# Ledger of designs, part 118: peptides against a protein of PDB entry 6PSE

Target 1, 78 residues: chain A of PDB entry 6PSE
Amino acid sequence: PSEEEEYARLVMEAQPEWLRAEVKRLSHELAETTREKIQAAEYGLAVLEEKHQLKLQFEELEVDYEAIRSEMEQLKEA

## One batch from the design tools (peptide; made by RFdiffusion4, then SolubleMPNN)

Design b2_p24_7_s2 (from b2_p24_7, 15 letters changed)
Fold by OpenDDE base, seed 3:
Structure b2_p24_7_s2 (fold): chain B 78 residues (1-78), chain C 78 residues (1-78), chain A 24 residues (1-24)
Amino acid sequence: as target 1 above (78 residues)
Amino acid sequence: as target 1 above (78 residues)
Amino acid sequence: AAAEEAARAVLERFKAEKAREEAE
């Protein structure tokens, strides 16, 4: 049988004491996994903010670059 | 009592049928939360890669900007 | 750099857990 089928059999045949312990184990693992998920999301959001600030700086530099490029082109044509 | 204390009491007083159902519920939530944790981590890495590519583009534009600025300064002094 | 390391750590821990399960 698969590990899943064996686990299902274990749960079906388990005594209340084992079942209570398994509820506690799963509750703890769920809480830890939830915290790790939130932490990963928070890091992603922080990077998004940094990327947004960098994008604003990039767009400002593009404006300045095009201004100088245009002035240079005018001077070369005159 | 807190919701946590009430839940703890429920687990202690529960019949085997309820406990088996709770194990199944928690197992399902843990599997879903684990998948969401992985997705959150993968999303964070993708955003970091996008930020890295944007930084490379910004640095390339800075080099091009300084080249044109320097050429413009030389033309104005001549 | 710190955010990348943290995100990688979460993913690598999961991969290590799955690899152990598959090896059993």
Scores: peptide ipSAE 0.134, ipTM 0.793, DockQ to the pose 0.079
Fold by OpenDDE base, seed 1:
Structure b2_p24_7_s2 (fold): chain B 78 residues (1-78), chain C 78 residues (1-78), chain A 24 residues (1-24)
Amino acid sequence: as target 1 above (78 residues)
Amino acid sequence: as target 1 above (78 residues)
Amino acid sequence: AAAEEAARAVLERFKAEKAREEAE
């Protein structure tokens, strides 16, 4: 039998005391996992904001670079 | 009473049938939240890698820009 | 760097939990 089938059988045959303990265990793990999910999402969002600011700086530098490159090319062709 | 205190009382007074249903509900939510946690972490790492690649491109463009700027300045001073 | 370490910590904890479950 699969671990899932064995666990399902254990839940069906379990006493109320074991079931209450399992509800408490699962509730605790769910709360911890939920906090970790939110934390990971918040860090990802912070990095997205940093990447966006870096992209704006990069685009500004590209404009300045193309201006100087174009001026330099015109001077070399004269 | 808080929702947490009411829930704790419900678990303590619940029948085995309700407890088994709650174990199944919590197991399902834990599995979904775990998948979402991993997805959030993987997404965060992907954004960090994209930011790192953008930083490298920005630093390369800065070097190229300073080279052209310096050459242009020398030509203007001649 | 701090955000990367935090994201990696979440992944490593998941791997450790999975490895423990497989060892039981």
Scores: peptide ipSAE 0.139, ipTM 0.795, DockQ to the pose 0.079
Fold by OpenDDE base, seed 5:
Structure b2_p24_7_s2 (fold): chain B 78 residues (1-78), chain C 78 residues (1-78), chain A 24 residues (1-24)
Amino acid sequence: as target 1 above (78 residues)
Amino acid sequence: as target 1 above (78 residues)
Amino acid sequence: AAAEEAARAVLERFKAEKAREEAE
């Protein structure tokens, strides 16, 4: 039998005291896991914002680079 | 009373049938939340890698830009 | 760097939990 089947059997045969303890355990784990999920998402968002700012800087530099490149090309052709 | 206190009271006074159902509910929510946590973490790592690659491209462009800027400055001084 | 560490920490915790379950 799988661990899941064994666990399911345990839940079906368990006394109220065990069930209450299990509800408490699962509630705690759910709360912690939820917090960790939110934290991971917030970090991902922060990095996205940083990446966005970097992209803007990159695009600005590309414009400046092309301007200088064009000016340089004109000077070399003259 | 807070919702948490009310929930705690419900758990203490609940019959085994309710408790088994609650264990099942919480187990399902925990499994889903765990999956979402992993996905959030993986997404954060992916964004970090994208930012890193963009940073490398930006740094390469900065080098090229400074090279052209320097060459242009020399031409203007000559 | 801090965001990477945090994301990795979440993943590593999950991996460690799963590894313990498989080792039992």
Scores: peptide ipSAE 0.141, ipTM 0.795, DockQ to the pose 0.080
Fold by OpenDDE base, seed 4:
Structure b2_p24_7_s2 (fold): chain B 78 residues (1-78), chain C 78 residues (1-78), chain A 24 residues (1-24)
Amino acid sequence: as target 1 above (78 residues)
Amino acid sequence: as target 1 above (78 residues)
Amino acid sequence: AAAEEAARAVLERFKAEKAREEAE
């Protein structure tokens, strides 16, 4: 049997005391995992915002670069 | 009483059938939340890598920009 | 750097948990 099937049997045959302990354990793990999920998501969003700002700066620099490049090219040809 | 205290009372007073159902519910939510946590972490890492690559590109462009700016300034002063 | 480390920490914890389950 799979671990899942064995666990399912355990739950079916368990006494109330074990079941209450298992609810407590699972609730704790769920709370921790939820906090970790949220934290990871928040960091991902923060980095996304940073990347977006960097992209805007990069695009602005590209415009400035092309302006200077064009001006320099004109000066060299004159 | 807080929702947590009310829930704790519910677990303490619950019949085995309810407890088994709650174990099943929590197990399912934990599995889903775990998958979402992993996904959030993977997303964060991917965005970080993208930001890092963009940063390298930005720094390279800054070097090129300063080179052209300096050359143009020299040409205008001569 | 801090965000990367935080994201990595979440992944590493998951990997460690998974490895323990496979070892049992």
Scores: peptide ipSAE 0.141, ipTM 0.796, DockQ to the pose 0.110

Design b2_p24_7_s3 (from b2_p24_7, 20 letters changed)
Fold by OpenDDE base, seed 3:
Structure b2_p24_7_s3 (fold): chain B 78 residues (1-78), chain C 78 residues (1-78), chain A 24 residues (1-24)
Amino acid sequence: as target 1 above (78 residues)
Amino acid sequence: as target 1 above (78 residues)
Amino acid sequence: SSEKEKEEEILKQFKEEKEKELKE
Protein backbone atom coordinates (compact mmCIF):
# COMPACT_ATOMS: atom_id res chain seq x y z
CA PRO B 1 0.00 0.00 0.00
CA SER B 2 1.16 3.55 -0.71
CA GLU B 3 1.92 5.84 2.24
CA GLU B 4 -1.16 7.81 1.20
CA GLU B 5 -3.35 4.69 1.43
CA GLU B 6 -1.86 3.80 4.82
CA TYR B 7 -2.49 7.32 6.12
CA ALA B 8 -6.05 7.21 4.80
CA ARG B 9 -6.60 3.93 6.66
CA LEU B 10 -5.14 5.42 9.85
CA VAL B 11 -7.55 8.37 9.64
CA MET B 12 -10.50 6.03 9.05
CA GLU B 13 -9.65 3.82 12.03
CA ALA B 14 -8.55 6.62 14.40
CA GLN B 15 -10.28 7.54 17.65
CA PRO B 16 -11.72 11.04 18.13
CA GLU B 17 -8.81 12.03 20.41
CA TRP B 18 -6.28 11.21 17.69
CA LEU B 19 -8.37 13.01 15.07
CA ARG B 20 -8.57 16.16 17.24
CA ALA B 21 -4.81 16.05 17.74
CA GLU B 22 -4.31 15.62 13.97
CA VAL B 23 -6.58 18.60 13.24
CA LYS B 24 -4.50 20.67 15.68
CA ARG B 25 -1.22 19.47 14.12
CA LEU B 26 -2.37 20.16 10.56
CA SER B 27 -3.77 23.58 11.52
CA HIS B 28 -0.42 24.51 13.06
CA GLU B 29 1.57 23.27 10.05
CA LEU B 30 -0.78 25.09 7.68
CA ALA B 31 -0.31 28.36 9.60
CA GLU B 32 3.48 27.97 9.61
CA THR B 33 3.64 27.02 5.93
CA THR B 34 1.44 30.00 5.05
CA ARG B 35 3.75 32.33 7.01
CA GLU B 36 6.78 30.88 5.23
CA LYS B 37 5.09 31.41 1.87
CA ILE B 38 4.47 35.08 2.73
CA GLN B 39 8.07 35.47 3.89
CA ALA B 40 9.32 34.00 0.61
CA ALA B 41 7.20 36.50 -1.31
CA GLU B 42 8.49 39.38 0.86
CA TYR B 43 12.07 38.31 0.26
CA GLY B 44 11.44 38.16 -3.49
CA LEU B 45 10.05 41.70 -3.38
CA ALA B 46 13.07 42.97 -1.45
CA VAL B 47 15.45 41.42 -3.99
CA LEU B 48 13.40 42.89 -6.81
CA GLU B 49 13.69 46.37 -5.27
CA GLU B 50 17.45 45.92 -4.93
CA LYS B 51 17.61 44.82 -8.57
CA HIS B 52 15.71 47.98 -9.53
CA GLN B 53 18.13 50.25 -7.66
CA LEU B 54 21.05 48.43 -9.24
CA LYS B 55 19.49 48.87 -12.70
CA LEU B 56 19.21 52.62 -12.10
CA GLN B 57 22.86 52.78 -11.04
CA PHE B 58 23.85 50.75 -14.10
CA GLU B 59 21.99 53.09 -16.44
CA GLU B 60 23.59 56.14 -14.78
CA LEU B 61 27.05 54.62 -15.19
CA GLU B 62 26.27 53.78 -18.82
CA VAL B 63 25.44 57.44 -19.47
CA ASP B 64 28.67 58.56 -17.80
CA TYR B 65 30.66 55.98 -19.76
CA GLU B 66 29.23 57.10 -23.10
CA ALA B 67 29.95 60.73 -22.20
CA ILE B 68 33.64 60.00 -21.54
CA ARG B 69 33.86 57.75 -24.62
CA SER B 70 32.44 60.51 -26.80
CA GLU B 71 34.77 63.14 -25.29
CA MET B 72 37.77 60.89 -25.89
CA GLU B 73 36.73 60.23 -29.49
CA GLN B 74 36.46 63.99 -30.09
CA LEU B 75 39.92 64.59 -28.59
CA LYS B 76 41.43 61.92 -30.87
CA GLU B 77 39.81 63.32 -34.03
CA ALA B 78 41.04 66.93 -33.33
CA PRO C 1 -15.62 34.52 21.77
CA SER C 2 -12.83 34.80 19.21
CA GLU C 3 -13.16 32.81 15.98
CA GLU C 4 -10.25 30.73 17.25
CA GLU C 5 -12.13 29.88 20.46
CA GLU C 6 -15.27 29.02 18.49
CA TYR C 7 -13.28 26.79 16.14
CA ALA C 8 -11.60 25.10 19.11
CA ARG C 9 -15.03 24.41 20.62
CA LEU C 10 -16.28 23.04 17.31
CA VAL C 11 -13.32 20.63 17.13
CA MET C 12 -13.90 19.51 20.73
CA GLU C 13 -17.61 18.83 20.18
CA ALA C 14 -17.32 17.41 16.66
CA GLN C 15 -18.24 13.86 15.68
CA PRO C 16 -15.60 11.54 14.19
CA GLU C 17 -17.07 11.97 10.69
CA TRP C 18 -16.61 15.75 10.85
CA LEU C 19 -13.10 15.36 12.25
CA ARG C 20 -12.11 12.98 9.42
CA ALA C 21 -13.47 15.45 6.88
CA GLU C 22 -11.53 18.28 8.58
CA VAL C 23 -8.30 16.24 8.51
CA LYS C 24 -8.86 15.67 4.78
CA ARG C 25 -9.57 19.38 4.18
CA LEU C 26 -6.53 20.56 6.14
CA SER C 27 -4.28 17.98 4.47
CA HIS C 28 -5.37 19.23 1.06
CA GLU C 29 -4.86 22.90 2.00
CA LEU C 30 -1.45 22.11 3.48
CA ALA C 31 -0.38 20.35 0.28
CA GLU C 32 -1.53 23.28 -1.88
CA THR C 33 0.04 25.90 0.42
CA THR C 34 3.30 23.94 0.43
CA ARG C 35 3.32 23.91 -3.38
CA GLU C 36 2.68 27.67 -3.44
CA LYS C 37 5.49 28.26 -0.91
CA ILE C 38 7.89 26.37 -3.17
CA GLN C 39 6.73 28.40 -6.18
CA ALA C 40 7.27 31.66 -4.25
CA ALA C 41 10.77 30.52 -3.29
CA GLU C 42 11.58 29.57 -6.89
CA TYR C 43 10.40 32.96 -8.13
CA GLY C 44 12.50 34.75 -5.50
CA LEU C 45 15.53 32.74 -6.57
CA ALA C 46 14.95 33.65 -10.22
CA VAL C 47 14.91 37.37 -9.32
CA LEU C 48 18.05 36.88 -7.24
CA GLU C 49 19.82 35.26 -10.19
CA GLU C 50 18.79 38.14 -12.46
CA LYS C 51 20.11 40.62 -9.88
CA HIS C 52 23.38 38.71 -9.73
CA GLN C 53 23.77 38.81 -13.53
CA LEU C 54 23.04 42.54 -13.50
CA LYS C 55 25.66 43.03 -10.77
CA LEU C 56 28.25 41.26 -12.92
CA GLN C 57 27.38 43.50 -15.88
CA PHE C 58 27.62 46.56 -13.63
CA GLU C 59 31.05 45.56 -12.36
CA GLU C 60 32.26 44.93 -15.92
CA LEU C 61 31.06 48.39 -16.95
CA GLU C 62 32.84 49.92 -13.92
CA VAL C 63 36.10 48.35 -15.07
CA ASP C 64 35.62 49.65 -18.62
CA TYR C 65 34.70 53.10 -17.29
CA GLU C 66 37.80 53.33 -15.10
CA ALA C 67 39.97 52.21 -18.02
CA ILE C 68 38.67 55.00 -20.27
CA ARG C 69 38.83 57.54 -17.42
CA SER C 70 42.46 56.65 -16.76
CA GLU C 71 43.36 56.80 -20.47
CA MET C 72 41.72 60.22 -20.77
CA GLU C 73 43.55 61.51 -17.68
CA GLN C 74 46.86 60.38 -19.17
CA LEU C 75 46.10 62.09 -22.48
CA LYS C 76 45.29 65.36 -20.65
CA GLU C 77 48.50 65.28 -18.57
CA ALA C 78 50.78 64.69 -21.65
CA SER A 1 12.07 48.74 -16.41
CA SER A 2 8.52 47.74 -17.32
CA GLU A 3 9.45 44.07 -16.90
CA LYS A 4 10.63 44.68 -13.33
CA GLU A 5 7.46 46.57 -12.52
CA LYS A 6 5.47 43.56 -13.74
CA GLU A 7 7.51 41.22 -11.56
CA GLU A 8 6.90 43.46 -8.52
CA GLU A 9 3.20 43.43 -9.24
CA ILE A 10 3.14 39.62 -9.50
CA LEU A 11 5.01 39.20 -6.19
CA LYS A 12 2.85 41.83 -4.50
CA GLN A 13 -0.34 40.14 -5.67
CA PHE A 14 0.95 36.78 -4.48
CA LYS A 15 1.80 38.22 -1.04
CA GLU A 16 -1.57 39.95 -0.72
CA GLU A 17 -3.47 36.77 -1.64
CA LYS A 18 -1.59 34.74 0.95
CA GLU A 19 -1.95 37.37 3.69
CA LYS A 20 -5.68 37.38 3.01
CA GLU A 21 -5.84 33.58 3.35
CA LEU A 22 -4.13 33.81 6.78
CA LYS A 23 -6.64 36.37 8.07
CA GLU A 24 -9.52 34.32 6.91
Scores: peptide ipSAE 0.094, ipTM 0.793, DockQ to the pose 0.084; fails the geometry check
Fold by OpenDDE base, seed 4:
Structure b2_p24_7_s3 (fold): chain B 78 residues (1-78), chain C 78 residues (1-78), chain A 24 residues (1-24)
Amino acid sequence: as target 1 above (78 residues)
Amino acid sequence: as target 1 above (78 residues)
Amino acid sequence: SSEKEKEEEILKQFKEEKEKELKE
């Protein structure tokens, strides 16, 4: 039997006291896991924002680089 | 009474059939929320890796930019 | 790069822990 099947059997055969305790346990874990999910999402968002700022800086540098490259090319051709 | 207090009372007064159903519901929600948390973490990791690669590209471009800038300066001074 | 590596390790550990929980 899988752990899931064993757990299902336990739930079916459990006394009310155990079931109440299990509801309490699961509700607690759900709350914690939900909080952790939110935190992970918030972290991901922060990194995304940092990446976006870096992208803007990179694109600006590319423009500046192309400007200097073009000027350099003109100087060498003249 | 808070919703939490009302829920706690419901759990305490509930019949085994309701409790079993609640265990099933909570376990399902926990599994889903856990999966979502993992997905959020994976997303954050992916964005972090992308940011890292972008940073490396940015730093490489900075080096190239400084090289051209220096060469340009030398040409203008000569 | 060093800070990124630390962040990556944190996220990786977080993922691995939760994947283990789902497989058990």
Scores: peptide ipSAE 0.084, ipTM 0.784, DockQ to the pose 0.083
Fold by OpenDDE base, seed 5:
Structure b2_p24_7_s3 (fold): chain B 78 residues (1-78), chain C 78 residues (1-78), chain A 24 residues (1-24)
Amino acid sequence: as target 1 above (78 residues)
Amino acid sequence: as target 1 above (78 residues)
Amino acid sequence: SSEKEKEEEILKQFKEEKEKELKE
């Protein structure tokens, strides 16, 4: 039998005391897993913000680079 | 009473049928939340890789910019 | 680069651990 089928049988045959304990266990695991999900999302957001700042710096450098390239081209043509 | 205290009372007074349904509900929510946590981790990893690639591009542009800046400075001094 | 590698490893380990837990 699959672990899922065995677990389903356990739940069907379980006494109220076991079921209450299982509700408590699952509630705790859900809370912890939710916290971990939020932490992972917050990390991803932080990296995204850093990437955005880097993109702005990159675009600024591209503008400066093109300005110098154009000026240098003019100086070489003179 | 807090919602948590009310929920705790509900669990203590609940019949086995309600408890089994609650175990099923919590198991489902835990599975979904776990999947979402994994997805959040995958997203964070993807953004981190994109940031890394952008950093490499930025550093390459910095090298090119400094090369042109130096050449232009030399041309102006001549 | 070293910091990125460390962060990537942490995220990878986190993902792999949670994927294993989901499969069990």
Scores: peptide ipSAE 0.075, ipTM 0.780, DockQ to the pose 0.084
Fold by OpenDDE base, seed 1:
Structure b2_p24_7_s3 (fold): chain B 78 residues (1-78), chain C 78 residues (1-78), chain A 24 residues (1-24)
Amino acid sequence: as target 1 above (78 residues)
Amino acid sequence: as target 1 above (78 residues)
Amino acid sequence: SSEKEKEEEILKQFKEEKEKELKE
């Protein structure tokens, strides 16, 4: 039997005291995992925002670069 | 009493059938939340990689920009 | 680059830890 099946059997045959403890354990783990999920999401969002700002800076620099490049090219053609 | 206190009382007074159902529910939610957490982490990593690539591109452009700027400045000073 | 590497390592570790938990 898979560990899952064994666990399921354990739950089915468990005494109330064990079940209460398991509920408590699972509740705690769920809370922790939920917090971690939120933190991961928040981090991802922060990085996304940073990337966006960087993209804007990059695009601004591209404009400036093309301006100078164009000026230089004109000087070479003259 | 807080919802948490009420829930705690419910767990303490619950019948085995309810407790088993609650274990099942919590287990399922934990699994789902865990999956979501992983997905969030994966997303964050992907965005971070994209940001890094963009940063490299930006730095490369900065070098190119400064090269042209310097050349242009030299031409103006001559 | 160093900060990026640290961030990647953190995220990678976080992912790996949780993937392991799912497989157990």
Scores: peptide ipSAE 0.082, ipTM 0.783, DockQ to the pose 0.084

Design b2_p24_7_s4 (from b2_p24_7, 11 letters changed)
Fold by OpenDDE base, seed 3:
Structure b2_p24_7_s4 (fold): chain B 78 residues (1-78), chain C 78 residues (1-78), chain A 24 residues (1-24)
Amino acid sequence: as target 1 above (78 residues)
Amino acid sequence: as target 1 above (78 residues)
Amino acid sequence: SAAEAEAEAVLERFRAAKAADEAE
């Protein structure tokens, strides 16, 4: 039998005291996992914002670079 | 009474059938939340990799920009 | 719960940001 089937059997045959304990355990794990999920999402957002700011800076530099490159090319051709 | 206190009372007074259903519900929510946490982490990693590549490109452009800027300055002073 | 609601709000913002980034 799979672990899932064994667990299902355990739940089905369990006494109320075990079931209450299992509810408590699962509630705790859910709360912790939820907190971790929030943290992961917040971290991802922070990195995304950093990337976005970097991209804006990169694009600004590209504009400035092309301006100077073009001016340089014109001066060399004169 | 707080929602938490009411829930705690419900669990304490619940019949085995309700408790088994609650175990099933919590197990499902935990599985979903876990999956979402993993997805958030995976995305965050992907964004980090993208940001890293962008940073390398930015630094390369900065070097090229300073080279041209310096050359331009020298030409203008000559 | 309030914690779940907060989590969902963060995830929704994350999903929106992800979608925007993927469209970039």
Scores: peptide ipSAE 0.215, ipTM 0.807, DockQ to the pose 0.849
Fold by OpenDDE base, seed 2:
Structure b2_p24_7_s4 (fold): chain B 78 residues (1-78), chain C 78 residues (1-78), chain A 24 residues (1-24)
Amino acid sequence: as target 1 above (78 residues)
Amino acid sequence: as target 1 above (78 residues)
Amino acid sequence: SAAEAEAEAVLERFRAAKAADEAE
């Protein structure tokens, strides 16, 4: 039998005291996992914002570079 | 009474059938929340790698830009 | 729950930011 099937049988055969304890355990784990999910989402958002700012800086530098490159090329051709 | 206290009383007074259903509900929500947490973390890590690659490209362009800027400055001073 | 609603709000902002980033 799979672990899932074994767990399902355990829940079906369990006494009320075990079931109440399991509800408490699962509620606690859900609360902790929810907090961790929020933290993971906030981290991902922060990294996205940082990457976006870096991209803007890169594009600005690229424009400046092309301007100087073009000016230099014109001077070399003269 | 707080919602938490009311829920705790509900769990204490609940019949086994309700408790089994609650275990099933909480197990499902925990599995989904765990999946969402992992997904958010994995995406954040992927973006972090992209940001790192962009940073390397930015630094390379900065070196090239400073080289041309310096050459241009020397030509203007002559 | 209130905690779940807060989590969903953060995830929605993350999804929106992801979509914006992918559109670049």
Scores: peptide ipSAE 0.215, ipTM 0.807, DockQ to the pose 0.707
Fold by OpenDDE base, seed 4:
Structure b2_p24_7_s4 (fold): chain B 78 residues (1-78), chain C 78 residues (1-78), chain A 24 residues (1-24)
Amino acid sequence: as target 1 above (78 residues)
Amino acid sequence: as target 1 above (78 residues)
Amino acid sequence: SAAEAEAEAVLERFRAAKAADEAE
């Protein structure tokens, strides 16, 4: 039997005391996992914001670069 | 009483049938939250990679820009 | 569980990548 099937049987045959402990355990794990999920999401958001700012800077620099490049090219062709 | 305190009392006074159902519920929520946590982490990684690539592109452009800017400045001062 | 272990592995990779990015 799979671990999942064994666990299911355990739950079905468990005494109330074990079940209460299991509810407590699962509640704790759920809370921790939820916090970690939120943390990961917050990190992703922060990086996304940084990427956005970097993109704006890149686009600005690209405009400036093309301006100078074009001017330089014109000077070289004269 | 807080919802947490009320829930705790419910668990303490609950019958085995309710407890088994609660274990099942919590197990399901934990599984879902775990999947969501993974998804959030994967998304964060993707954004980090994109930001990193953009940063490299920006730094490369900055080098090129400074090269042309310097050359242009020299030409104007001559 | 196996699923939790996988989740932790992904998170660890993410944390490592974040740390590397922050270090430039």
Scores: peptide ipSAE 0.230, ipTM 0.815, DockQ to the pose 0.674
Fold by OpenDDE base, seed 5:
Structure b2_p24_7_s4 (fold): chain B 78 residues (1-78), chain C 78 residues (1-78), chain A 24 residues (1-24)
Amino acid sequence: as target 1 above (78 residues)
Amino acid sequence: as target 1 above (78 residues)
Amino acid sequence: SAAEAEAEAVLERFRAAKAADEAE
């Protein structure tokens, strides 16, 4: 039997005391996992915003670079 | 009483059938939340890698820009 | 729960931001 089937059997045959303990355990793990999920999402969003700002800065620098490059090219050809 | 205290009381007074159902519910929610957490983390990692690559490109462009800027400055002063 | 609702709100904001970034 799979671990899932074995666990299902345990739950089905369990006494109330074990079930209460399992509810408590699962509730705790769910709360922790939920917190971690939120943190992961917030972190991902922050990184995305940073990447976006960096992209804007990069594009601005590209414009400035091309302007100077063009001017320099004109000077070399003159 | 807080929602947590009320829930704790419900668990303590619950019949085995309710407890089994609650274990099933919590197990399902935990599995889903875990999946979502992992997905958020994976995305965050991917964005970090993209940001890193962009940063390297930006730094390379900065070097090139400063080189041309310096050369241009020298030409203007001469 | 309130915590679940908050988590969902954060995930939705993240998904929206992801979609916007992928569209660029």
Scores: peptide ipSAE 0.215, ipTM 0.807, DockQ to the pose 0.754

Design b2_p24_8_s2 (from b2_p24_8, 11 letters changed)
Fold by OpenDDE base, seed 2:
Structure b2_p24_8_s2 (fold): chain B 78 residues (1-78), chain C 78 residues (1-78), chain A 24 residues (1-24)
Amino acid sequence: as target 1 above (78 residues)
Amino acid sequence: as target 1 above (78 residues)
Amino acid sequence: MEKEKEEQKKLLEEILKEAEEEKE
């Protein structure tokens, strides 16, 4: 039997004391996992914002680079 | 009483059938929250990798830009 | 790239929103 099936049997045959302990355990794990999810989401948003700002800076530099490249080309042709 | 205290009382006074249902509910929520956490982490990692590549490109462009700027300065002084 | 960023941002914001709603 799969671990899931074995767990299901355990839950089905468990006494109230074990079930209450399991509710407490799961509640704790859910709270921790929720916190971790939030942290991951916040981090992802921060990195996304940083990437966006970097992209804007890159695009600005590209414009400046093309301008100076064009000027350089003109000076070399004259 | 706080919601937490009320919930604790509910768990303490609950019948096995309710407790089994609560274990199932919490297990489901934990699985979903875990999936969302992993998804958020994977997206954050992907964006981080993209930002890193963009940063490398930006740094390369900065080098090229400074090279042209320096050459332009030399040409204008000669 | 912009569309993907917006989609990713929206997803992350939704995750945070759901978490806030669950916390309330």
Scores: peptide ipSAE 0.194, ipTM 0.816, DockQ to the pose 0.492
Fold by OpenDDE base, seed 4:
Structure b2_p24_8_s2 (fold): chain B 78 residues (1-78), chain C 78 residues (1-78), chain A 24 residues (1-24)
Amino acid sequence: as target 1 above (78 residues)
Amino acid sequence: as target 1 above (78 residues)
Amino acid sequence: MEKEKEEQKKLLEEILKEAEEEKE
C-alpha cells in the first residue's frame, strides 16, 4: 500500500489519544509552515524590488555608456 | 478564554469522528500551505538568481564605462 | 521579462494577502 493509504488506515484505526496527538502535531506543523510561507513571500518580494531597482540603474548606465561611446566615436572620426 | 484555549478544549473533548475529520482537514491545509511555501521559495530563488546575474552585468558595464570615461577624459585633456 | 516579474509579484502578494486574511 502507498504511504497515503497506510496513513489513512492508521487514522481510521487510531485511538482518540493518538488522534489528539496528531491534531496537535499537524497544527504545529501548519503554523510553522505558514510562517515559513509568509517569510518566503516577503523575501521574494524584497528581492524582486531590489532587482527592479538594479535594472533601472543598469538601464540608466547603458544610456550613459552609449552616449559616451557615441561621443568617442565622433571624436575619432573627426 | 483565548481561541487557542477553546480549541484545545474542543480537541480534548472531541469524539473520534471529529478528531479524524480534523486530522483530515489539517492534513489538507498543511499540504496546500506546503505547496505554496515551496512555490514562494522557488520563485524567490529564481528572482535572486536573476538579480545576481544582473548585478554581474551591471558591474561589467561599470568597468567598461569607467574605461571609456577615462579615455575620453584623457583625450579632452590632450 | 517585465510580465513575468509582474506575475511573480502578484503571486507573492497573493500569498501574503491570504496569510494576512488567515491571521485575521
Scores: peptide ipSAE 0.194, ipTM 0.816, DockQ to the pose 0.522
Fold by OpenDDE base, seed 5:
Structure b2_p24_8_s2 (fold): chain B 78 residues (1-78), chain C 78 residues (1-78), chain A 24 residues (1-24)
Amino acid sequence: as target 1 above (78 residues)
Amino acid sequence: as target 1 above (78 residues)
Amino acid sequence: MEKEKEEQKKLLEEILKEAEEEKE
């Protein structure tokens, strides 16, 4: 039997005391996993904002660069 | 009583059938939350890498921009 | 900025590592 089938059998045959302990364990793990998920999402959002600001700066510099390049090209052609 | 205290009381007074259903519910939610945590972590890593690549591109453009600006300044001074 | 990125990366990698260990 798979581990999942064995676990399902254990749950079906378990005494109330074990079931209460398992509910407590799963509740704790769910809370921790939820916290970690939220933390990962918050960090991802922070980096996204930083990347967005950097992208704006990059695009501004790109415009300035193209302006200077165009001016220099015109000066060299004259 | 807080919702947590009420839930704790429910678990203590619950019949085995309810406890088995709660274990199943929590197991399902834990599996889903774990999947979402992994997705959040993978997303965060991807964004970090994209930001890093953008930073490298920005720094390269800054070098090129300063080179052209300096050349233009020299040409205008002559 | 680089140190912060490395720290964030390590944290995310730890989260992924823990999730992989739970799958095993």
Scores: peptide ipSAE 0.183, ipTM 0.807, DockQ to the pose 0.492
Fold by OpenDDE base, seed 1:
Structure b2_p24_8_s2 (fold): chain B 78 residues (1-78), chain C 78 residues (1-78), chain A 24 residues (1-24)
Amino acid sequence: as target 1 above (78 residues)
Amino acid sequence: as target 1 above (78 residues)
Amino acid sequence: MEKEKEEQKKLLEEILKEAEEEKE
């Protein structure tokens, strides 16, 4: 049997005291995991916004760069 | 009483059948939340890496821009 | 910016590490 099947059997045969302890354990783990998930998502979103702003700045600089490059190229051709 | 206190009382007074169902519910939610946590973490890392690469590209472009600007300034002074 | 990035990266890496440990 898989570990999952064995665990399922354990749960089905367990006494109330064990079951209550397991509920407590799972509730705690769920709360922690949920907090970590949210935190990761929040930071990911923050970085995404920062990246977006940086991209805009980069594109502006590219425009300025191409303008100067074009001017320089014209001077070289003359 | 808080919802947490009420839930705690429910768990303490619950029959084995309810407790088994709750263990199953919590196990399922934990598995799903864990998957979501991992996805959030992976996404966050990807965005951070992309932002870093973009920053490097931006800084490189700044250097190139200043080089051309300086060259252009020298030509104007001559 | 770099310092903040590294701190956030470490946090995300820790989350991933914990998740991997839970799977093993």
Scores: peptide ipSAE 0.183, ipTM 0.807, DockQ to the pose 0.498

